# Designs tried in a protein design run: peptides against a protein of PDB entry 3PBP. Part 108

Target 1, 203 residues: chain A of PDB entry 3PBP
Amino acid sequence: LNEKDLNLILNKSLVMYESLDSTTDVIVKRNVIKQLQFVSKLHENWNSRFGKVDIQKEYRLAKVQGPFTINPFPGELYDYTATNIATILIDNGQNEIVCVSFDDGSLILLFKDLEMSMSWDVDNYVYNNSLVLIERVKLQREIKSLITLPEQLGKLYVISDNIIQQVNFMSWASTLSKCINESDLNPLAGLKFESKLEDIATI
Target 2, 203 residues: chain A of PDB entry 3PBP as posed
Amino acid sequence: LNEKDLNLILNKSLVMYESLDSTTDVIVKRNVIKQLQFVSKLHENWNSRFGKVDIQKEYRLAKVQGPFTINPFPGELYDYTATNIATILIDNGQNEIVCVSFDDGSLILLFKDLEMSMSWDVDNYVYNNSLVLIERVKLQREIKSLITLPEQLGKLYVISDNIIQQVNFMSWASTLSKSINESDLNPLAGLKFESKLEDIATI

## One batch from the design tools (peptide; made by RFdiffusion4, then SolubleMPNN)

Design b2_p17_6_s3 (from b2_p17_6, 8 letters changed)
Fold by OpenDDE base, seed 2:
Structure b2_p17_6_s3 (fold): chain B 203 residues (1-203), chain A 17 residues (1-17)
Amino acid sequence: as target 1 above (203 residues)
Amino acid sequence: SEHENIILKAVGNKIKS
């Protein structure tokens, strides 16, 4: 079993979980949950044994090349370090949200406005990706990993030491997607950027 | 596209406001 295989199994387990409904057999439901818990434990053990994924690698996976700037950057996060990065699709794949976790247990949801900024360094020009802060979600947990499923729009799965949680931001992301696609900013007026946090399973 | 960049920037600015 390698990291790739483990991630695949985890993803499959999450998909199975989301397929559960009120008509699902109780035994099936229990088995799916137990499987998810088991795989999650394996994932945590894997991370503990072999170390966390390099954040630079996560940058690539998040389709954000190189360093980035966040505007505005939350002042309370100034002294904390980013730990994980993920991208979440909010529509048919054209628009996405970037999520960054920090070692204080915070998640920040970011919008890519695609404007590259140049900063002057003593020796080199440094290009930074522009990211706009949408929302900060405070979990107050050590975030081990972030999981996204392309078929689940606006959903982020957060794995910590003892729990799997789902962050669902389609309440505002659907409107955001519409605004972008239709080039109409009016629906953004008064929009509350508040995501729903739900506990899925205890690890 | 240029148009895409314009709208994305505008959306970003609106979010920041």
Scores: peptide ipSAE 0.499, ipTM 0.923, DockQ to the pose 0.125
Fold by OpenDDE base, seed 1:
Structure b2_p17_6_s3 (fold): chain B 203 residues (1-203), chain A 17 residues (1-17)
Amino acid sequence: as target 1 above (203 residues)
Amino acid sequence: SEHENIILKAVGNKIKS
């Protein structure tokens, strides 16, 4: 159990909840509500054991603008449905990773390489942003929500029914950030794209 | 910037390799 992380996650969840309005997408509303429910439950459990904790911090929201395409798309996920999406900053220069969860319990970490793909329909066309697959993380659990904190670079919090987990990908994201900022691709050679998964708290 | 777009594309290609 990490009290600091719990408080930060709760703050983020509350800010997201407060941002909901009549124009918010139904899926977004549902996800934010579920997030708040689970985080609140965790907080209550914490309070019962350690006393009340006051929450004072506020955070900002960031959304990924869709639609987008993923290349390559993991074959195993063709039959599954995306459930959540999040954007995680990896440096102070606005470099970011996109994360998508699926109903098989998988997380995919994606890089925006800014190449646009065009989708054509009989009545209209849509330009999609290109996303490059970096890593697939298999959690094998139902993912209820994804949480990011702007002050915590390269960290994603995953909420399931009974646990909050942290995905930390700074092991490779720091190198990625340097490559982008310095325009040097050499450090990417041999880089292992394996994130660290850690249990933060049980719900 | 244009330069940034170029490097991002290059990084993406490197990740895929």
Scores: peptide ipSAE 0.498, ipTM 0.920, DockQ to the pose 0.137
Fold by OpenDDE base, seed 4:
Structure b2_p17_6_s3 (fold): chain B 203 residues (1-203), chain A 17 residues (1-17)
Amino acid sequence: as target 1 above (203 residues)
Amino acid sequence: SEHENIILKAVGNKIKS
């Protein structure tokens, strides 16, 4: 990831964000908002590393409440470019996992550790600006797109050039959902954050 | 709510540990 690429991603994210309206699909809205959040965090990290300031920062902060955080931020990600983003529901409430792909073929799974307090348009779509790294999955493929299906909780479909793969994280996400909903951290003891990767179709 | 924030933050901290 270089400064030029990051700025391009920021600009694209801003344009996408500005395009949101009442006719926008809820899934698209979610992805755009989360993308903007993530890219903003990357920008902050970039600035911290190089002592830079971007003019677009003021615009982003005007549209999105407060700074964005990913904790911890994997050092390796500074060398890669984010390519796709998806938000996956893990229960029938509003608990969800954010997934971001990178140009090295990696996926990161992220947890929102703050209450979402800001909504967008009439759909009352909410987002937060604090994320926790759960897992990094290395696919070693060029990821073209990320797809989620509303009827399939905790499942992410990754489309590459010649294959569609499923990332299933319900092995840990079901426990995570339970912990949140019941306000009980005990089930997290010994929990392994290891998602299942499966080839489901060739292209 | 404050309660929700506490739980989410606690869960997040547990994940990070």
Scores: peptide ipSAE 0.498, ipTM 0.916, DockQ to the pose 0.144
Fold by OpenDDE base, seed 3:
Structure b2_p17_6_s3 (fold): chain B 203 residues (1-203), chain A 17 residues (1-17)
Amino acid sequence: as target 1 above (203 residues)
Amino acid sequence: SEHENIILKAVGNKIKS
């Protein structure tokens, strides 16, 4: 992970967060906040390594829930840098998938296996630091941006230099959502976590 | 909230297995 790249991601996330207001859609607010939580925690971990603090106090007031971890983290990605982060809704409730792209062209899809009650009080807000690896998608291209549309559940749009691709993970996310909402883990048995990748348009 | 966290953790564990 490159410090410059991490700072860029953080800055972008902060700008998005700062754009939130009373007229912002609830889904958009949630997505931006979840992204900010993740990126901010990454930044804190990075700062701990280098002995500096670059994040403003207002963004560090949230409580940290346990140690930050992605379990498991693909060993091949240790030498690469995260380039983009997105949060994708998988139902009309509160269930979401976190996606992180890397400069090797990989996408990792992550599940937040802990979620405390949402707090809009910055002093009492809890960052989720526990993430479970669901799937790694190898695109083998430079990823410029990740786009999610609130009205399109379980879909992520990946923009590279010459193409826009859609990652659709509703094949497994619908089952995941059902399991969570119904408190029944049985449907997870034998579930294949393979997303569908489709070319949308050439740029 | 407690129930939610329990089920999320259980789901996460199942995914990892």
Scores: peptide ipSAE 0.500, ipTM 0.916, DockQ to the pose 0.139

Design b2_p17_6_s4 (from b2_p17_6, 9 letters changed)
Fold by OpenDDE base, seed 4:
Structure b2_p17_6_s4 (fold): chain B 203 residues (1-203), chain A 17 residues (1-17)
Amino acid sequence: as target 1 above (203 residues)
Amino acid sequence: SEHEKLILEAVGNKIKS
């Protein structure tokens, strides 16, 4: 079993979980949950074997001096290291949210204001990208992995040592998507950028 | 807030792109 296969299995398990409803047989529900727990644990263990992502200082500066600029960058995170990065689609177009996790247990949700493709691969050509902080979510746990599913818009799954959690930001991302697609900023007025955090399963 | 302004600006930039 390699990382790719494990990710695929995890994704499948998450999809199965989402398929559960009040009409689902109790035995089936239990089995799906158990499978999710097991696979999530495996994935966490697998990810722990890899090193943390080191985000260069240039990414933390509000100035366009590096390949990426995050504005504003939370001051308290300057002393922490980024551990995971994920991109989450918020619509069927090209609009997406970038999430970066840190070793303090924080997630930052970021918006790209440029159309350029973002590559976090240090070995690849990096375009200059500007990222704006939308929300910081403090989980206060060691984040092992970030998982996204293409069919689940605005949802991020966070795997830690003992739990898998879902971060759902469609409460604001749907409005954001609408604003972009309709070229109208008015719906953003008074919008609360607060994601919903839900425990999915214990590991 | 300044934070809200930054978000609005970013979305505006996206719209203009």
Scores: peptide ipSAE 0.545, ipTM 0.932, DockQ to the pose 0.316
Fold by OpenDDE base, seed 2:
Structure b2_p17_6_s4 (fold): chain B 203 residues (1-203), chain A 17 residues (1-17)
Amino acid sequence: as target 1 above (203 residues)
Amino acid sequence: SEHEKLILEAVGNKIKS
């Protein structure tokens, strides 16, 4: 079993979980939940054994080199380290939300306003990857992993020590997507950027 | 708010791209 295979199994387990409804057989439901719990635990152990990519180091280097900036960056997070990164689709186009987790248990949801155009022109090295902060979600947990499913728009799965949680931001992301696709900013006025947090299973 | 303005600006930039 390698990391890719483990991720595939985890994704399948999450898809199966989301397919459960009130008509689902109790035994099937229990089995799916148990499988999800098991795979999630394995995933946590895997990450602990092989280490995590130090996103903060890359971020700091990137910040110094100016490849991307986060505006506004929450002042409270200056003293904390980024631990995970994920990209979540919000529509069937190319609109995405970037999520970064921190070791204080925070998630920041970011919007990428410009596509990474690597201008290789030595003289015009403008890495202006501007990311705008949309929402900060405080989980107050050690975040071990972030999982996304392409078929589940605007949903992020957060794996911590003892729980799997779903962050659903379609409440605002649907409007955001509409604004982009229709080239109309009006629906953003007064929009509340608050995601829904749901506990899926204990680990 | 300033935060809302930043979001609007970013979305605006995306629309123009």
Scores: peptide ipSAE 0.547, ipTM 0.932, DockQ to the pose 0.303
Fold by OpenDDE base, seed 3:
Structure b2_p17_6_s4 (fold): chain B 203 residues (1-203), chain A 17 residues (1-17)
Amino acid sequence: as target 1 above (203 residues)
Amino acid sequence: SEHEKLILEAVGNKIKS
């Protein structure tokens, strides 16, 4: 069952990779490539049928780049460093959630109310982005990678040393999407912003 | 809550855009 889930993630990651072309945004390309690298490596340890994908050094060295303004910023995270970033679609209308991981094992989910401008190229200028905090998830493990699948709305896969976990936030993101699309804020009142965590596979 | 207000404001801004 766990192996099946891992294979599914790998297959979907490969499909996503294959969808990349010359018109794809540089940030998206780099993120997808890094995701594929990690997933393929994990699968190799599980099933030798799949090997590690070779990635250019520049892509492997890509780091989370700011500056970011997060409101409110969790005070506990001031002592920690951001390690990964991912953008997750919540509908087919280009509404997105931004996720940032930290080296304490925390994930923060942020609302992307404005177009985010950042670069995965360390040598390029980065823009300041303002985001609002929705939820903090404490995983208490070293997060190696964040994986998103284009056909899976409101889902994030977190890769750590020995586990793949799914973060599903459609419980609140569906309402958020509806509010935006219908121009009605009322459904947000009393909404619980709590994501569902599920173990997909033990590595 | 104050946190809820911030979220509402952000979503409101998105709606207006």
Scores: peptide ipSAE 0.553, ipTM 0.929, DockQ to the pose 0.308
Fold by OpenDDE base, seed 5:
Structure b2_p17_6_s4 (fold): chain B 203 residues (1-203), chain A 17 residues (1-17)
Amino acid sequence: as target 1 above (203 residues)
Amino acid sequence: SEHEKLILEAVGNKIKS
């Protein structure tokens, strides 16, 4: 089993879990949950063995698609280190939310407002992605990994030491998507940017 | 709030892109 296979089975397990409803047989539900728990534990162990992908904690982050600038960068996170990054689709188009986790157990949800932009720095061409802070979610857990499923819009799965949690931000992201698609900012007025947190399974 | 203004500006930029 390699990392790719592990991710695939984890994703399948999550999809299977989300497909469960009130009409699902109790035995089936239990089996799916047990499988999810097992795979999640494997994923945690895998990450521990190979180490976390460390991300720069500075205001400016470097990435393959980067660098990015976060505006504003939360001052409280200055002393903490970014640990994971994920991109979550919020519609069937190209609108996405970027999530960065920190070693204090925080998640920041970011909006990428522009494509790669060019700036000047010491006679060098520097390309930046502009990111705007939307929400900070404090989980107060050691975040092991972030998982997203393309078929699940506006949902982020957070794996920590003993639990998988779902962050659902469609409460505001649906409005955001609508605003972009309709070229109308009015629905954003007074919008509360607060995600829903739900415990999915224990590890 | 200032934070809300930043979000609005960002979304506005996206719309214009």
Scores: peptide ipSAE 0.546, ipTM 0.933, DockQ to the pose 0.321

Design b2_p17_7_s1 (from b2_p17_7, 9 letters changed)
Fold by OpenDDE base, seed 1:
Structure b2_p17_7_s1 (fold): chain B 203 residues (1-203), chain A 17 residues (1-17)
Amino acid sequence: as target 1 above (203 residues)
Amino acid sequence: SSMEQNILNAVGNKIKS
């Protein structure tokens, strides 16, 4: 996920928000608002650290295509501020994990299954499952930056004030990749989604 | 768990895509 992607996510979230009306289910409204808050915090963080990103106005001219959603919503983290975002490749294809850090010292690992889309039923309910929460890793540190190396699959380097830590999630990501590539979900049964943390160096 | 089911669904969706 990069600046462009974040902007796109924000735009789509805004479009969804603007599409809300009196007939929209209360739960949907709540979810959209929470999602927008989450994305806005990401955007705010991005602007503060990497410079301002202009919101593209063109989204207002587009038809509603769907929101950006994380399922389930990490409710506890809505009270915190996102600090960093990174995308980690898990294979040589298009499969990747999105990682977001928060100021409480936690990381969330997310799987992007589909591009942002939206489906409405007769009850005006939104069906969208574009991002799925896989794991929350609590580091309890102030995370300064997230570093990924393209040649190192399934590895994320977390830089805090005094230490560099490696988050290695290939224990489950390799299986995930295999399932996708082989079109077989069976290996996911009973899989433990727990990343390995290792101290790499002191700063 | 619900999370596991969500992951399964997501992977399923990815496979279908």
Scores: peptide ipSAE 0.397, ipTM 0.894, DockQ to the pose 0.510
Fold by OpenDDE base, seed 5:
Structure b2_p17_7_s1 (fold): chain B 203 residues (1-203), chain A 17 residues (1-17)
Amino acid sequence: as target 1 above (203 residues)
Amino acid sequence: SSMEQNILNAVGNKIKS
């Protein structure tokens, strides 16, 4: 078993979990949940054993600070380190939300407003990807990994020491997608950018 | 809010791109 295989199993388990509904047999539900818990625990142990791939990149407001410029960068996170990054699809039209986790247990959800710009000029090397802060979610736990499933729009799975949580931001991302696709900003007026957090499985 | 305005601007930029 390697990391790739483990991630695949975890993803399959998550997909299976999300497929559960009121018509699902009780035994099937139980088995799926147990499987998810087991795989999640295995994933936790794996990360602990092989070390976390911490993102040592600094995300700041200034263009010269890292590959991404976040506007605004939360001041409270200035002294904290980014630990994970994920990209979540919000529609089938390639609109995406970027999520970055920090070692204080915070998640920031970001929108890419501009395409990547690069200059290879010897005198002026610029690499900039502009991101706008949409929401900060404070989990107050050590975030080990972020998982996304391509078939699950606007959903992010957060793995911590003892739990898998789902962050669902389709409450606002659906509107965002609509605005982009229809070239109309009006639906954004009064929109609450608040994601839903749900406990999926205890590890 | 300023945050909302930033989001609006960003989405606007995306639409124009």
Scores: peptide ipSAE 0.402, ipTM 0.899, DockQ to the pose 0.326
Fold by OpenDDE base, seed 2:
Structure b2_p17_7_s1 (fold): chain B 203 residues (1-203), chain A 17 residues (1-17)
Amino acid sequence: as target 1 above (203 residues)
Amino acid sequence: SSMEQNILNAVGNKIKS
């Protein structure tokens, strides 16, 4: 198994899990859950072994002055390090939310108002206000990986040492998508940017 | 809130792009 294969299996397992309902055969349900647990554990272990190189790139995204800027950057996260990054589709028109995890167990959800610019030279830093903070979710867990499924809009799966959790932000992202696609800001008025957190399975 | 305003501005920018 390589990383790509593992990711594919994990994705399939997550899709299968989401298909479960009250009418699903008990044996099938149990098997799907067990598969998800097993694959997720493998994925976590895999990330632990190979994830260090990616962390450095991801840290740049959360740096106050760097290739990517977050507006506003949460002050309490200044002393923490970004650990994972994911991009989640919120519609079929390629609108996306960026999620960054930190080593304090926080997730920040960000909106890309503009295309992210790459800047590798610190001396030639140009302020990039391409990422806007929408929500901070405090999980208080060591986040091992972030998983997204293209067919599951506005959903992020967070894998920690002992649990898989789903972060669902379609409660506000659907409205956000609508606003963008229809060029109308009115629906954003009074909108609560609060995601739903659900425990999926223990690992 | 300031955060909400930032979101509005960002969405506005996206719409205009």
Scores: peptide ipSAE 0.400, ipTM 0.899, DockQ to the pose 0.335
Fold by OpenDDE base, seed 3:
Structure b2_p17_7_s1 (fold): chain B 203 residues (1-203), chain A 17 residues (1-17)
Amino acid sequence: as target 1 above (203 residues)
Amino acid sequence: SSMEQNILNAVGNKIKS
């Protein structure tokens, strides 16, 4: 990541922040604010002589399971640490996908089957949230940040050392949303839960 | 697959909620 690219992502984060209004979902607001804070902190620390990024505790997941339960949790990730979390809207309602990154470069995409509040307090170990594993994406990169834009449904931006990638899961999330909204599970039959990866910028 | 069934169950739960 160079200074130019960092400025770009900071600007994007600012745009995200400015897009917030009174009608924005509370979870979305919290996510955008935290993302902005995180990226801003990265920018602030970028010019430090040692290139050290001081990531605040609030942006880390202390435990692999976090303040939630993942069903099933990928056994391969038991030895790795969760690094980032993001919530992505898939429709104009309250249907969301949760993404968790790990220090092995993996992303897991999770379905929030119950409408429960996410805990951002890493010290509050309330494991009552139920998350179901949909997909594991192995990027094999050090993931620095996860960014989601409220106006871009089913899209997640992954920032690593040398690249920004977009993860687009609307191929299956649109069907998922439809199933929920129409109370019909039939469209899920035979659905492939495979996200599309696209390089947005090389750093 | 087992994973697909879990997703179906989760969506079912969401619908019922």
Scores: peptide ipSAE 0.396, ipTM 0.896, DockQ to the pose 0.341

Design b2_p17_7_s2 (from b2_p17_7, 8 letters changed)
Fold by OpenDDE base, seed 4:
Structure b2_p17_7_s2 (fold): chain B 203 residues (1-203), chain A 17 residues (1-17)
Amino acid sequence: as target 1 above (203 residues)
Amino acid sequence: SSHEENVLNAVKKKIES
């Protein structure tokens, strides 16, 4: 996930928000608002780093609620700030995991699901949220950078001041990929979403 | 950045070892 991708998500979220009216279902409203708040916070953090996009102040001041599909959003993370974001391919079908780091050393792994729904009809509305929480990894260190290698599926390299760690989530991501590609969720039964951490190198 | 490239190279080297 790069700046363009984040902007796209933000724009989509804004469009969704703007589409809300008095007839909109309360649950949908809440979900859209939560999504927007999360994305706005990420965007704020991104802008602080790169300073490329200016959004309306109203949205920049939104509090982190996380994607509505994060249930519950780790309450502890409400007090912390997102620092880095990356996407990792898990298969050749371009299914991706979105990784967001926080200044407490936490890393959340999110499934990049279907595109966010821009429109819905009341009779048959399906809202797609682009992010679903899968796992929270607590590294307990300042995360300076997130690096991915295109030839390394399901692996994220986390760089701190003194160490490079590998987060390997293929233990579950392979199954997830299979489920997505085959449209069969049965293999997820009993699956533990626990990534493997390994120290790769000292810096 | 050059730093990121260096880190990537280090990682690649480690993976290849």
Scores: peptide ipSAE 0.021, ipTM 0.585, DockQ to the pose 0.019
Fold by OpenDDE base, seed 2:
Structure b2_p17_7_s2 (fold): chain B 203 residues (1-203), chain A 17 residues (1-17)
Amino acid sequence: as target 1 above (203 residues)
Amino acid sequence: SSHEENVLNAVKKKIES
């Protein structure tokens, strides 16, 4: 996701939201509201010094986790709820990883598979956006927030009740970035997608 | 919240050190 995409989708979401009335289908209403909340938070996060997005309750109630499908979705997470989302730049070309936390203490690291494509009208809400699961990190902690710093490529800071941890995924993200930029995915073969966890501070 | 701000400051300090 990049700023341009977020702005576009945000605009569409706003237009759709404003079109809602008492006669609008319940499913459409719910989807629009959730979509708008999701995109708005992502947009806010993008403009913030600290990338931190708390997933709203209304959004978290949807197991589909917003306007994106996740492939493959970890079956174990089916019964858990997303709590936070963050986007982390992996290079200067605006390639980024999407991170979602769950209430079981899991972090999933995702990459955009397809360009954002959504259909918006009063009677229909359809999306065809996919995220590819790269890594699942099991912290087994209550994740309070996710923080990213623009100057820290490929690093995610996870705040729990008593600890701050750094997730560094540049070990594989640098290769991924190169592959994407060069349109050559061969180096991904055999690449180990394992991030480094480090305790930063106790709180 | 004040707590969040404190945590963020701690993170910033650690990163900048």
Scores: peptide ipSAE 0.020, ipTM 0.547, DockQ to the pose 0.019
Fold by OpenDDE base, seed 1:
Structure b2_p17_7_s2 (fold): chain B 203 residues (1-203), chain A 17 residues (1-17)
Amino acid sequence: as target 1 above (203 residues)
Amino acid sequence: SSHEENVLNAVKKKIES
């Protein structure tokens, strides 16, 4: 995602927000507001000390389908700025997790879905890419970069000033992958979404 | 190469070792 694309998404989100009125469905209003807040945080990063948002190509390509909404979004993170975005493969069937880092040291792990939202025309609806929150990982570090390796399924490498850490979420992602591929959500019942952290190297 | 690329290469080498 480059600055131009981000501005475009922001503008679209703003237009959607401005189209809201007293007759708009409450669920639609909430989703549009969350989308705008997310995009605004990403946009803020361009002018922050963290520099431009680093978004992997795979996530950039997904933007062709329009802006993303995160549902639910942790309220605490509205006070922080998104710094990096990465996509991580969880299987050979091209299922992916989206990861977003924040300047509070948090990582949110998200799964793509589609959700209908109110379009710019009140009489029409647009299907936007929706991101479902799966897990929040609190590293409490200044995150400099996110790295993924194509051969490393369900693994994210987080780079800080002095350490590289691995986030491994295959403990739950394997089950998620199975559910998606088999179109059966039953195995998700009672599943704990907790990733494993490991120190890989000092810098 | 960028700093990120250097780190990525280092990580790859470590994983391969």
Scores: peptide ipSAE 0.021, ipTM 0.567, DockQ to the pose 0.018; fails the geometry check
Fold by OpenDDE base, seed 5:
Structure b2_p17_7_s2 (fold): chain B 203 residues (1-203), chain A 17 residues (1-17)
Amino acid sequence: as target 1 above (203 residues)
Amino acid sequence: SSHEENVLNAVKKKIES
């Protein structure tokens, strides 16, 4: 995921939000608002790094209220701030997982694939049919930075105070990669989306 | 080098060990 892709997702989310009216299905309204809120947080984080795109404050402050109850997962993260974003390769075919950290110590792992997202809508929360939530990892630490190594597929290094931890999600990402490459989602049936966490070093 | 770069290098060394 790059800045251009994020902008496309954001713009699409904004268009969807602005298209909402009194006749729109309540579930659609809820999802669109959640989508906008989520993407705005991503964009804010991304913009802090690159400083090119500005989101209007009104959109960043958009919240789901009233009948638009936020689902606890990942809805509870709406009360927290995104702190870091990283993309991790899962194969040599350039498939990537997007990781976002939050100030509560959570990591969310997301997959960007329009066609796959539509299929995963049944089992996972879909964001604008472009990003699919796969896993949430709770570290219970203040995350300072996210590091990836190009030679280390499906591995994310999380830097916190005095510790470096590795998140390894190849247990499921290898299957995901296979599914993408073969255009067959059947192997994902029953797959457990649980990454391995390991302490790597003390700093 | 930045702090992040130093950390990255430390990680690389750890992986190689």
Scores: peptide ipSAE 0.021, ipTM 0.590, DockQ to the pose 0.018

